# Peptides against a protein of PDB entry 4U39, part 134

Target 1, 302 residues: chain A of PDB entry 4U39
Amino acid sequence: SIKVIGVGGGGNNAVNRMIENEVQGVEYIAVNTDAQALNLSKAEVKMQIGAKLTRGLGAGANPEVGKKAAEESKEQIEEALKGADMVFVTAGMGGGTGTGAAPVIAQIAKDLGALTVGVVTRPFTFEGRKRQLQAAGGISAMKEAVDTLIVIPNDRILEIVDKNTPMLEAFREADNVLRQGVQGISDLIATPGLINLDFADVKTIMSNKGSALMGIGIATGENRAAEAAKKAISSPLLEAAIDGAQGVLMNITGGTNLSLYEVQEAADIVASASDQDVNMIFGSVINENLKDEIVVTVIATG

## One batch from the design tools (peptide; made by RFdiffusion4, then SolubleMPNN)

Design b2_p22_3_s1 (from b2_p22_3, 10 letters changed)
Fold by OpenDDE base, seed 4:
Structure b2_p22_3_s1 (fold): chain B 302 residues (1-302), chain A 22 residues (1-22)
Amino acid sequence: as target 1 above (302 residues)
Amino acid sequence: MILFFGVGKASEVLAALREKLA
């Protein structure tokens, strides 16, 4: 089974966005120290952590409180994660709960023998230096606790949105990028298809790989596959070129009109931009909601 | 629905894709 655990406000917003986009084949768990915020989660499983420590009033933007809250609730987290083959831990780094609890939750998942993937954001620079410093500590702790850690730099999201984009929409886009990171991987595993991906192959590419980068490309029109692939490999979210990666995961998602030629064209572009000896997992997914759009997601590991 | 998967070296994945389209 695949479990997605959203940790703190940003993680819970990302999980809500996943549910709203009907990401299939995953179990959703919302974790928070704030009981009121947790009640707004759309997840089936809602877990308040650190109830004794925080009294449901949140972590006060203190990562040490988030950490201690997860430690207090360790047994509950273990029970909720038990039997998962794969666990996605999603959070916004820089806050109290997400930054402190996500590494603890990730370690619990890993200790249970699940393939543990972190998908986290760095805060925007405008959120201030304190959040950036807290995020750096949380990311370091996540890197030790996971098999693969996808880090999304929120400042790079500002490069792909209009300059007039309201701050609230920039946060929604960050939640959407978190969704795309989880969905890009989970759809390859959980989506029923003509060919099922062996979970052993996913483990080989993602186990103990450390940091990963994600690129996303979206396009429409006659050359949509090639354009989406080119946008993915040149994505502002990629802090480095994919040619240095030891592993590449590629998802090509299109509507019901997605052709095998378009799949080949997109895969050829990404593979040609990758090292020849890179271990690659490639998948193509049909999503009826995309209509004329193609979405290419590339995850570079190592 | 998943239409196609490739696992392996990037070069092998490309070769397999090309073979299926031929």
Scores: peptide ipSAE 0.159, ipTM 0.798, DockQ to the pose 0.865
Fold by OpenDDE base, seed 1:
Structure b2_p22_3_s1 (fold): chain B 302 residues (1-302), chain A 22 residues (1-22)
Amino acid sequence: as target 1 above (302 residues)
Amino acid sequence: MILFFGVGKASEVLAALREKLA
């Protein structure tokens, strides 16, 4: 089974966005120290952590409170994650609960023998130096607690949105990028297809890889496959070129009109931009909610 | 629904895709 655990405010917002976009084949768990915020989750499983420590009032933007809250609730987290083959831990780094609790939750998942993938954001620079410093500590702790850690640099989202985008919409886009990171992987595993991906192959590419980068490309029109692939490999979210990666995960998602030629064209572009000896997992997915759009997601590991 | 998968070296994945399209 695949479990997605959203940790703190940002993680829970991302989980809500995943549920709203009907990401299939995963179980959703919302974790928070704030009981009021947790009640706004759309997840079926809602877990308040650190009830004794915080009394449901949240972590006060202190990562140490988030950490201790997860430690207090360890047994509940273990029971919720038990029997998962894969666990996605999603959080916005820089806050109290997400930054402190996500590494603890990730370690619990890993200790249970699940393939543990972190999908987290760095805060925007405008959120201030305190959040950036807290995020750096949380990301470092996540790196040790996961098999693969996808880090989304929120400041790079500002390069792919309109310059007049309101701050609230920039946060919504960060939640959407977190969704795309989880969905890009989970769809490859959980979506029934003509050819099933062996979960062992996913483990080979994602186990003990440390940091990963994600690129996303979206395009429409006659050359949409090539354009989406080119945008993915040149994505501002990629802090480095994919040619240095030890592993590449590629998801090509299109509507019901996605052609085999378009799939080949997009895959050829990404593979040609990668090292020839890179371990690659490629999948094509049909999403009926996509009209004329193709979405290419590339995850570079190692 | 997943239509196609490729697993292996990038070069092998490309070769397999090309073979399926030939």
Scores: peptide ipSAE 0.166, ipTM 0.800, DockQ to the pose 0.854
Fold by OpenDDE base, seed 3:
Structure b2_p22_3_s1 (fold): chain B 302 residues (1-302), chain A 22 residues (1-22)
Amino acid sequence: as target 1 above (302 residues)
Amino acid sequence: MILFFGVGKASEVLAALREKLA
């Protein structure tokens, strides 16, 4: 089974966005120290952590409180994650709960033998130096606790949105990018196809790979596949070129009109931008909610 | 619904895709 655990406010917002987008084949868990915020989760499983420590009042933007809250609730976290083959841990880094609890939860998942993937954001520069420093500490702890850590630099989201985009919409886009990172991988595993991906192959590419980068491209029109692929490999979210990666995961998602030619064209662009000897997982997914859009997601590991 | 999967070296994945489309 695949479990997605959203940790703290940003993680729970991402999980809500996944549920709203009908991400298939995954179980959702919302974790928070704030009981009021947790009640707004759409997840079936809602877990309040550190109830004794925080009394449901949240972590006060302190990562040490988030850490201790997860440690207090270790047995509950273990029970909720038990039997998962894969666990996605999603959080916004820089806060109290997400920054402190996500590494503890990730370590619990890894100790249970699940393939553990972190999908986290760095805070925007405008959130201030304190959040950036807290995020750096949380990301460092996540790297040790996961098999693969996808880090999304929120400041790069500002390069793909309009300059007049309200702050609230920039946060919604960060939640959407977290969704795309989880869905880009989970759809490859959980969606039935003509050729099923072996979970062993996913483990080979994602186990103990450390940091990963994600690129996303979306396009419409006659050259939509090639355009989406080019946007993915040149995505502002990629802090480095994909040619240095030890592994590449590629997801091509389109509507019912996605052609085999479009799939080949997009795959050729991404593979040509990658090292020839890189281990690659490629998948094409039909999403009936996509009309004329193609979405290419590239994850570079190592 | 998944249409195609490829696992392996990037060059091998491309070769397999081209073979299936031919």
Scores: peptide ipSAE 0.156, ipTM 0.796, DockQ to the pose 0.855
Fold by OpenDDE base, seed 2:
Structure b2_p22_3_s1 (fold): chain B 302 residues (1-302), chain A 22 residues (1-22)
Amino acid sequence: as target 1 above (302 residues)
Amino acid sequence: MILFFGVGKASEVLAALREKLA
């Protein structure tokens, strides 16, 4: 089974966005120290952590409280994650609960033998230096606790959205990028298709790979496949070129009109931008909601 | 629904894609 665990406010917002977008074949778990915020989760499984420590009042933007809350609730987290083949741990770094609890939850998942993937955001620079420093500590702890860590630099989202985009929309876009990171991988594994990806191949590419980069490209029209692929490999979300990656996961998602030619064209672009000897997982997914859009997601590991 | 997947070296994945289109 695949489990997605949203940790703290940002992680729970991302999980809500995943549920709203009907991400298939995954189980959702919402984790928070704030009981009121947790009640707003759409996840089937809602877990309050650190009930004794926090009394449901949240972590007060303190990562040490988030960490201790997850440690207090270790047995509950273990039971919720038990039997998962893969665990996505999603969080907004820089806050109390997400920053402190996500590494603990990730370590629990890894210790249970799940392929553990972190999908986390760095805070925007405008959220202030304190959040950036807290996020750096949380990201460092996540690197030790996961098999693969996808870090989304929120400041790079400002390069892909309109400059007049309201701050609230920038946060919604961060939640959407978290969704795309999880969905880009989970759809390759969990979506029933003509050909199913072996989970062993995913383990080979993602196990103990450390940091990963994600690029996303979206396009419409006659050259949509090539345009989406070019946007993905040149995505501002990629802090480095994909040519140094040891592994590449590529998801090409389109509507019912997605052609095999478009799939090949997009795959050729991404593979040509990668090392020839890179271990690649490539998949194409049909999403009826995309109509004329193609979405290319690239995850570079190692 | 997954229409296609490839696993292996990037060059091998591309070769397999090209063979399926031929």
Scores: peptide ipSAE 0.163, ipTM 0.801, DockQ to the pose 0.869

Design b2_p22_3_s2 (from b2_p22_3, 15 letters changed)
Fold by OpenDDE base, seed 3:
Structure b2_p22_3_s2 (fold): chain B 302 residues (1-302), chain A 22 residues (1-22)
Amino acid sequence: as target 1 above (302 residues)
Amino acid sequence: MILFQYVGTAQDVLAALRKALA
């Protein structure tokens, strides 16, 4: 089974976006130290951590409180993650609960023998230096606790949205990018297709790979596949070129009009930008909600 | 629904796609 665990406010918002976008074949768990915020989760499983420590009042933007809250609730986290083959741990770094609890939860998942993937954001620069420093510590702890850590630099989201985008919309876009990172991988594994991906192949590409980068491209029109692929490999979210990656995961998602020719065209662009000896997982997915859009997601590991 | 999946080298993926189009 695949489990997605949202940790703290940003992680829970991302999980809500996944549920709203009907991401299939995954179980959702919401974790928070704030009981009121947790009640707003759409996840089937809601877990309050550190109830004794925090009394449900949250972590006060302190990562050490988030860490201790997860440690207090270790047995509950273990029971919720038990039997998972893969665990996605999603969080916004820089806060109290997400920054402190996500590494502890990730380590619990890994110790249970699950393939553990972190999908996390760095805070925007406008959230201030304290958030950035806390995020750096949380990201460092996540690297040790996961098999693969996808880090999304929120400031790079500002390069793909309008300059007049309200701050609240920038946070919603960060939640959506977290959704796209999880969905781009989970759809390859959980969605039935003509050829099913062996979970062993996913383990080979994602196990003990450390940091990963994600690129996303979206396009419409006659050249939509090529444009989406070009946008993905040149995405501002990619802090480095994909040609140095040891592994690449590629997802091409389109509507019911997605052609095999478009799939080939997009795959050729990504493959040509990658190392010749790269281990690649490729998948194409039909999503009826995309209509005329093609979404290309590229994850570079190693 | 997944239209196509493949695991291998970038060149193997492309070869598999080309074969599926033939």
Scores: peptide ipSAE 0.243, ipTM 0.819, DockQ to the pose 0.890
Fold by OpenDDE base, seed 4:
Formats: C-alpha cells, sequence, structure tokens
Structure b2_p22_3_s2 (fold): chain B 302 residues (1-302), chain A 22 residues (1-22)
C-alpha cells in the first residue's frame, strides 16, 4: 500500500489539495499538533500528535516541540504506517510541527521497511531568517530519515507565478507543487494501467538516493507535449540541470486526447536532456480533468 | 489510467516507445 502523510499546516494543506484533485491509489493521513487545524483536514485518517505536550494548541513554531510531539506519539504513528510499502512524508519546512515531526515520522516509516519519500518545501525568503534556519535543520534531518527527499524551494514558485499574485495564492501554489510531486510518483505506481510498474524497480531507483529536484511543465495547443517537456527540464524549481542525475522519474499526464506521439515527443526531450546512462522510470497517465493540458513532471535523483 | 510505463535507460525508454508506435 501507498500512504501519504501530511505533517503540520503545510503538509495538511498539500494533502487536502491531493484529495481535491482526486489523487488515486493512496491512503491519506493528516498529522498535526494543532487539533483545530487537524479538524479541517479532508484526510480519512487524522492523528493528533503530542496531545500531552501541546494539549492540541500546536507547536508554537518550535521544531523541538514538533519533534517531541512525534516522539510522544511514536506508537500511534507506527500503527498508522504499518503495512505500507511506500510512504510519502509531505511538509512545509520552517514551522514547528512540520519541521520537527516530519523527520521523526519519516524515520518511523523507514524503520518499518517502507520506501520513504519526503516531499517538502523551503519557506519563502519573506517568511524570515528564523524560518529559513529552522527549515535547514529540518531538511538536514529529513535527508537522514528518507530514501529520497524532494525539496521544493518556494522562492522559485514566485518565478513561475504572475508578479501580482496575492500571497495567499502563492501559498496555494506551493501546496499544488507538493501535490504534483507526490502525484507525479504515486500515479506511476498506484494508478491501474495496461502495464503495471514493478514496485521493486521503484525501490531500486528511489532507495537511498538522497536529495531530489523536481521540474514541472504545463502546456496546451498543438505543440503542448514538446512545450510541457521543455518547461519541465528548464523549470525554475530545478536548482540544477537533469543531466547530472543518476535517476530520473518522468510522468507525462494528459487528457483523453493524449496521443502516443505526444508521449514519445515529450519523452524524447527529457531523455535527450538526461545522462545517457541514467536509470529512468517513465509513465504516461490519462487524467480526464486535464482536457487540453499536458503536464510533464520530472524528478531528478542523485 | 496509465497508458504506458517503462523502466530502463533513457534510450531503452525511447526504443520501447518507438516500437509501440511502429
Amino acid sequence: as target 1 above (302 residues)
Amino acid sequence: MILFQYVGTAQDVLAALRKALA
């Protein structure tokens, strides 16, 4: 089974966005120290951590409280994650709960023998130096606790949105990018298709790979496949070129009108930009909600 | 629904796609 665990406010918002976008084949778990925020989760499984420590009042933006809250609730987390083959841990780094609890939860998943993938954000620079420093500590702890860690730099999201985008919409876009990172991988594994990916192949490519980068491209029109692929490999979210990656995960998602030619065109662009000896997981997915859009997601590991 | 999946080198993926189009 595949489980997606959202940790703290940002992680829970991302999980809500996943549910709203009908991400299939995964079990959703919401984790928070704030009981009121947790009640707003759309996840089927809701877990309050650190109930004794925090009394449901949250972590007070302190990662040490988030960490201790997860440690207090270790047995409950173990029970919720038990039997998962793969666990996605999603969080916004820089806060209290997400920063402190996500590494603990990831380690629990890994110790249970699940393939553990972190999908996390760095805070925006405008959120201040304290959040950046807390995020750096949380990201460092996540790297040790996961098999693969996708880090999304929120400041790069500002490069792909309109300059007049309200701050609230920039946070919603960060939640959407977290969704795209999880969905881009989970659809390759969990979505029924004509050819099922062997989970052993996913383990081979994602186990103990450390940091990963994600690129996303979206396009419409006649050249949409090529445009989406070019946008993905040149995405501002990619802090480095994909040609240095040891592994590449590629997802091409389109509507019911997605052609095999478009799939080939997009795959050729990504493959040509990748190292010749790169281990690639490739999948194409039909999503009826995309209509005329093609979405290319590239995850570079190693 | 997954239309196509493959695991291998980038070149192997392309070869598989080309074969599917032939």
Scores: peptide ipSAE 0.266, ipTM 0.836, DockQ to the pose 0.901
Fold by OpenDDE base, seed 2:
Structure b2_p22_3_s2 (fold): chain B 302 residues (1-302), chain A 22 residues (1-22)
Amino acid sequence: as target 1 above (302 residues)
Amino acid sequence: MILFQYVGTAQDVLAALRKALA
């Protein structure tokens, strides 16, 4: 089974966005120290952590409180994660709960033998230096606790969105990028297809790979496949080129009109930008909610 | 629904796609 755990406010917002977009084949768990915020989760499983420590009042933007809250609730987290083959831990770094609890939850998942993937955001620079420093500590702790850690630099989202984009929309886009990171991988594994990936192959590419980078490209029109692929490999979310990656996960998602030629064209672009000996997982997915859009997601590991 | 999945080198992926188009 695949489990997605949203940790703290940002992680739970991302999980809500996944549920709203009907991401299939995954179980959703919302984790928070704030009981009121947790009640707003759309996840089937809602877990309050650190009930004794925080009394449901949240972590007060303190990562040490988030960490201790997850440690207090270790047995509950273990039970919720039991039997998962893969665990996505999603969080916004820089906050109290997400920054502190996500590494603890990730370590619990890894210790249970699940393939553990972190999908986390760095805070925007405008959120202030304190959040950035807290996020750096949380990301470092996540790196040690996961098999693969996808880090989304929120400041790079500002390069994709219009300059006039309201701050609230920039946060929604960060939640959407978290969704795309999880969905880009989960669809390859959980969505029934003509050819299913062996989970062993996914483990080979994602196990103990450390940091990963994600690129996303979206396009419409006659050249949409090529444009989406070019946007993905040149995505501002990629802090480095994909040509140094040891592994690449590629997802091409389109509507019912996605052609095999478009799939090939997009794959050729990504493969040509990758090392020749790179271990690649490739998948093409039909999403009926995509009209004329193609979405290319590239995850570079190693 | 997944239309195509492949695991291998970039060259293997491309070869598989080309074979599927022939």
Scores: peptide ipSAE 0.269, ipTM 0.833, DockQ to the pose 0.905
Fold by OpenDDE base, seed 1:
Structure b2_p22_3_s2 (fold): chain B 302 residues (1-302), chain A 22 residues (1-22)
Amino acid sequence: as target 1 above (302 residues)
Amino acid sequence: MILFQYVGTAQDVLAALRKALA
């Protein structure tokens, strides 16, 4: 089974976005120290952590409170994660609960023998230096607790949106990028295809790989496949070129009109930009919610 | 629905795609 755990406010917003976009084949778990915020989750499983420590009032933007809250609730987290083959831990780094609890939850998942993937954001620079420093500590702790850690640099989202984009919309885009990271991987595993991916192959490519980067490309029109692929490999979210990666996960998602030729065009572009000896997982997915869009997601590991 | 999945090198993926298109 695949479990997606949203940790704290940002993680739970991302999980809500995943549920709204009907990401299939995964179980959703919302974790928070704030009981009121947790009630707004769309996840089937809702877990309040650190009830004794926080009294449901949240972590007060203190990562140490988030950490202790997860430690207090360890047995509940273990029970919720039991029997998972794969666990996605998603959070916005820089806050209290997400930053502190996500590494603890990830370690619990890893200790249970699940393939543990972190999908987290760095805060925007405008959120202030304190959040950046807290995020750096949380990311460091996540690297030790996961098999693969996808880090989304929120400041790079500002390069792909209009300069006049309101702050609230920039956060919504960060939630969407988190969704795309989880969905880009989960669709490759959870969705039956013409050729089934062995979960052992996913484990081989993602186990103990440390940090990963994600690129996303979206396009429409006649050259949409090629444009989406080019945007993905040149994405501002990629802090490094994909040719240095030891592993690449590629997802090409289109509507019901996605052609095999378009799949080939997009795959050829990404493969040509990758190392010749790179271990690649490739998948093409039909999403009926996509009209004329193609979405190419590239995750570079190692 | 997944149309195509493959694991291998970039060249193996391309070869598999070419085979699927033939």
Scores: peptide ipSAE 0.247, ipTM 0.824, DockQ to the pose 0.873

Design b2_p22_3_s3 (from b2_p22_3, 12 letters changed)
Fold by OpenDDE base, seed 4:
Structure b2_p22_3_s3 (fold): chain B 302 residues (1-302), chain A 22 residues (1-22)
Amino acid sequence: as target 1 above (302 residues)
Amino acid sequence: MILFFGVGTAQEVLAALREALA
């Protein structure tokens, strides 16, 4: 089974966005120290951590409180994650709960023998230096606790969105990018297809790979496949070129009109931008919610 | 619904795609 665990406010917002976008084949778990915020989760499983420590009042933007809250609730987290083959841990780094609890939850998942993938954001620079420093500590702890860690730099999202985009919409876009990172991988494993990907192949590419980068490209029109692929490999979210990666995961998602030719065209572009000896997982997914759009997601590992 | 999967080198994935198109 695949489990997606959203940790703290940002992680829970991302999980809500996943549920709203009908990401299939995964179990959703919302974790928070704030009981009121947790009640707003759309996840089937809602877990309040650190109830004794915090009394449901949240972590006060302190990562040490988030950490201790997860440690207090270790047995509950173990029970919720038990029997998962794969666990996605999603969080916004820089806060209290997400930054402190996500590494603890990731370690619990890994100790249970699940393939553990972190999908986390760095805070925007405008959130201030304290959040950036807390995020750096949380990201470091996540790297030790996961098999693969996808880090989304929120400042790079501001390069993709209009400069006049309201701050609230920039956060919604960060939640959407977190969704795309989880969905880009989970669809390859959990979505029934003509050919199922062996989970052993996913383990080979994602196990003990450390940091990963994600690129996303979206396009419409006659050259949409090529444009989406070019946007993905040149995405501002890629802090480095994909040509140095030991592994590449590629997801091409389109509507019911997605052609095999478009799939090949997009795959050729990503393959040509990758190392010759790269281990590649490729998947093509039909999403009925996509009309004329193609979405290419590239995850570079190693 | 997943239409296609390829695992391997970039060349192996591309070869599998070409075979599926043939």
Scores: peptide ipSAE 0.204, ipTM 0.800, DockQ to the pose 0.862
Fold by OpenDDE base, seed 3:
Parts: structure tokens; C-alpha cells; sequence
Structure b2_p22_3_s3 (fold): chain B 302 residues (1-302), chain A 22 residues (1-22)
């Protein structure tokens, strides 16, 4: 089974966005120290952590409180994660709960033998230096606790959205990028296909790979596949080129009109931008919600 | 629905894709 755990406010918002986009084949768990915020989760499983420590009032933007809250609730987290083959831990780094609890939750998942993937955001620069410093500490702790850590630099989202995009919409886009990171992988595993991906192959590519980068490309029109692929490999979300990655996960998602030719064209572009010796997982997914859009997601590991 | 999966080197994945499209 695949479990997606949203940790803290940003993680819970991302999980809500995943549920709203009908990401299939995954179980959603919302984790928070703030009981009121947790109640707004759409996740089936809602877990308040650190109830004794925080009294449901949240972590006060303190990662140490988030950490201790997860430690207090370790047994409950273990129970919720039990039997997962794969666990996505998603959080907005820089806050209290997400930054502190996500590494603890990830370690619990890993200790249970799940393939543990972090999908986290770095805060926007406008959120202030304190959040950036807290996020750096949380990301460091996540790297030790996960098999693969996808880090989304929120400031790079501002390069793919209109510069006049309201702050609230920039956060929504961050939640959407978190969704795309989780969905880009989970669809490859959880969606029935003409050819099933062996979970062992996913483990080989994602186990103990450390940091990963994600590129996303979206396009429409006649050259949409090529454009989406080019946008993915040149995505501002990629802090480095995909060249030199030890592993690449590629998801090509299109509507019902996605052609095999378009899939080939997109795959060829990504493969040509990748190292020749890269271990690649490729998947092509039909999503009826995309209509005329093609979405290419590239995750570079190592 | 997933149309295609490939695992391997980029070239192997491309080859498998080309074969599936042939």
C-alpha cells in the first residue's frame, strides 16, 4: 500500500490538493499539532500529534516542538504507517510541525521497512530568514530519515507563475507542485497500466538516493509533448540539470487524446537530457482531467 | 490508466518504448 502523510499546515494543504485532484491508489493521512487546522483536512485519517505537549494549539513555529510532538505520538504514527510499502511524507519546511515532525515520521516509516519518500518545500524568501533557516535544518533531518527527498524550492515557483500572482496563489501553486511530486511517482505505482511497474524497480531507483530534484512541464497544442518535456528538463524547480542524476523517474500524463507518438517524443527528450547510464523509470498515464494538456514530471535522484 | 512503463537505462527505456510503438 501507498500512504501519503501531510505533516503540518503545508503538508495538510498539499494532501487536500491531492484529494481534490483525485490522486488514486493512495491512503491519505493528515498529521498536525494544531487540532483546528487538522479538522480542515480532507484526509480520511487525521492524526493529532503531541496532544500533551501542545494541547492542540500547534507548534508555535518551533521545529523542536514539532519533533517532540511526533516523538510523543510515535506509537500512533507507527500504527498508521503499518503495512505501507511506500510512504510519502509531505511538508512545507520552515514551520514548526512540518519541519520538526516530518523527519520523525519519515524515520518511523523507514524503520517499518517502507520506501520512504519526502516531498517537501523550501519556504519562499518572503517568508523570512527564520523560516529558511528552520527549513534548512528540517531538510537536513529529512535527508537522514528518507530514502529519497524531493525538495521543491518555492522561490522557483515564482518563475513559473505570473509575477503578479498573489501570495495566496503562490502557496496554492506550492501545494500543487507538492501534489505533482507525489502524484508523478504514485501514479507510476498505483495506477493499473498495460505494463505494471515492479515495486522492486522503484525501490532500486529510490532507495537511499538522498536528495532529488523535480522538474515539471505543462503544454498544450500540436507540439505539447515536446514542449512539456523541454519545460520539465529546463524547469526552474530543477536546481541542477538532470544530467548526472543516478536515477530518473519520468511521468508523462495526458488526456484521453494522448498519443503514443507524443509519449515517445517526450520520453526521447528527457532521455536525451539524461545520463546514458541513468536508471530510468518511465510511465505514461491517462488523466481525463488534463483534456488537451500534457504534463511531464521528471524526478532526478542522486 | 498507465499506457507504458519502462525500467532501465534511458536508451533501454527508449528502445522498449519504440518497440511498443512499432
Amino acid sequence: as target 1 above (302 residues)
Amino acid sequence: MILFFGVGTAQEVLAALREALA
Scores: peptide ipSAE 0.086, ipTM 0.736, DockQ to the pose 0.856
Fold by OpenDDE base, seed 1:
Structure b2_p22_3_s3 (fold): chain B 302 residues (1-302), chain A 22 residues (1-22)
Amino acid sequence: as target 1 above (302 residues)
Amino acid sequence: MILFFGVGTAQEVLAALREALA
């Protein structure tokens, strides 16, 4: 089974966005120290952590409170994660709960023998130095607790969106990028197809790989496949080229009109931008919610 | 639904895709 755990406010917003976009084949768990915020989750499983420590009032933007809250609730987290083959831990880093609890939850998942993937955001620079420093500490702790850690630099989202984009929309885009990171992997595993991916192959590419980068490309029109692939490999979210990556996961998602030619064209572009010796997982997915759009997601590991 | 999936080097994935499309 695949479980997605949203940790704290940012993680729970991302999980809500995943549910709203009908990401299938996964179990959703919302974790928070704030009981009121947790009630707004759309996840089937809602877990309040650190009830004794925080009294449901949240972590006060203190990662140490988030950490202790997860430690207090360890047995509940273990029970919720038990039997998972794969666990996605998603959080907005820089806050109290997400930053502190996500590494603890990730370690619990890893100790249970699940393939543990972190999908986290760095805060925007405008959220201030304190959040950046807290995020750096949390990301370091996540890196030790996961098999693969996808880090989304929120400041790079500002290069993709219009300069006039309201701050609230920039946060929504961060939640959407978190969704795309989880969905880009989960769809390859959880979606039945003509050829199913062996979970052993996913483990080989994602186990103990450390930090990963994600690129996303979206396009429409006659050359949409090529354009989406080019945008993915040149994505501002990629802090480095995919050249030199030890592993690449590629997802090509389109509507019901996605052609095999378009799949080939997009795959050729990403493969040509990758090292010859890279371990690649490739998948093509039909999403009926995509009308004329193609979405190419590239995750570079190692 | 997944239409195609491949594992291997970039060239192996491309070769498998081309074979599946032939």
Scores: peptide ipSAE 0.105, ipTM 0.749, DockQ to the pose 0.818
Fold by OpenDDE base, seed 2:
Structure b2_p22_3_s3 (fold): chain B 302 residues (1-302), chain A 22 residues (1-22)
Amino acid sequence: as target 1 above (302 residues)
Amino acid sequence: MILFFGVGTAQEVLAALREALA
């Protein structure tokens, strides 16, 4: 089974966005120290952590409180994660709960033998230096606790969106990028199709790979596949080129009109931008909601 | 629904795609 755990406010917002976009084949768990915020989750499983420590009042933007809250609730987390083959841990780093609890939850998942993937954001620079420093500590702790850690630099989202985009929409886009990171992987595994990916192959590419980068490209029109692939490999979300990666996961998602030629064209572009001997997982997915759009997601590991 | 997947080197994946298109 695949479990997606949203940790703290940002992680829970991302999980809500995943549920709203009908991401299939995954179980959603919302984790928070704030009981009121947790009640707003759309997840079927809602877990309040650190109830004794925080009394449901949240972590007060302190990562040490988030950490201790997860430690207090270890047995509950273990029971919720039991039997998972794969666990996504999603969080906005820089806050109290997400920054502190996400590494603890990730370690619990890993210790249970699940393939553990972190999908986290760095805070925007405008959120201030304190959040950036807290996020750096949380990301370091996540890196030790996961098999693969996808880090989304929120400041790079500002390069994808219009310059006049309101701050609230920039946060919504961060939640959407978190969704795309999880969905880009989970669809390859969990979405029923004509050919199903072996989970053993995913483990080979994602196990103990450390940091990963994600690129996303979206396009429409006659050259949409090539344009989406080019946008993905040149994505502002990629802090480095994909040519240094030891592994690449590629998802090509289109509407019902997605052709095999478009799939080949997009795959050739990504492969040509990758090392010759790179281990690649490639998948093509039909999503009826995309109509004329193609979305290419590239995850570079190692 | 997943239509196709490939696992291997970039060249192996591309070869599998080409074979599927032939």
Scores: peptide ipSAE 0.115, ipTM 0.761, DockQ to the pose 0.872

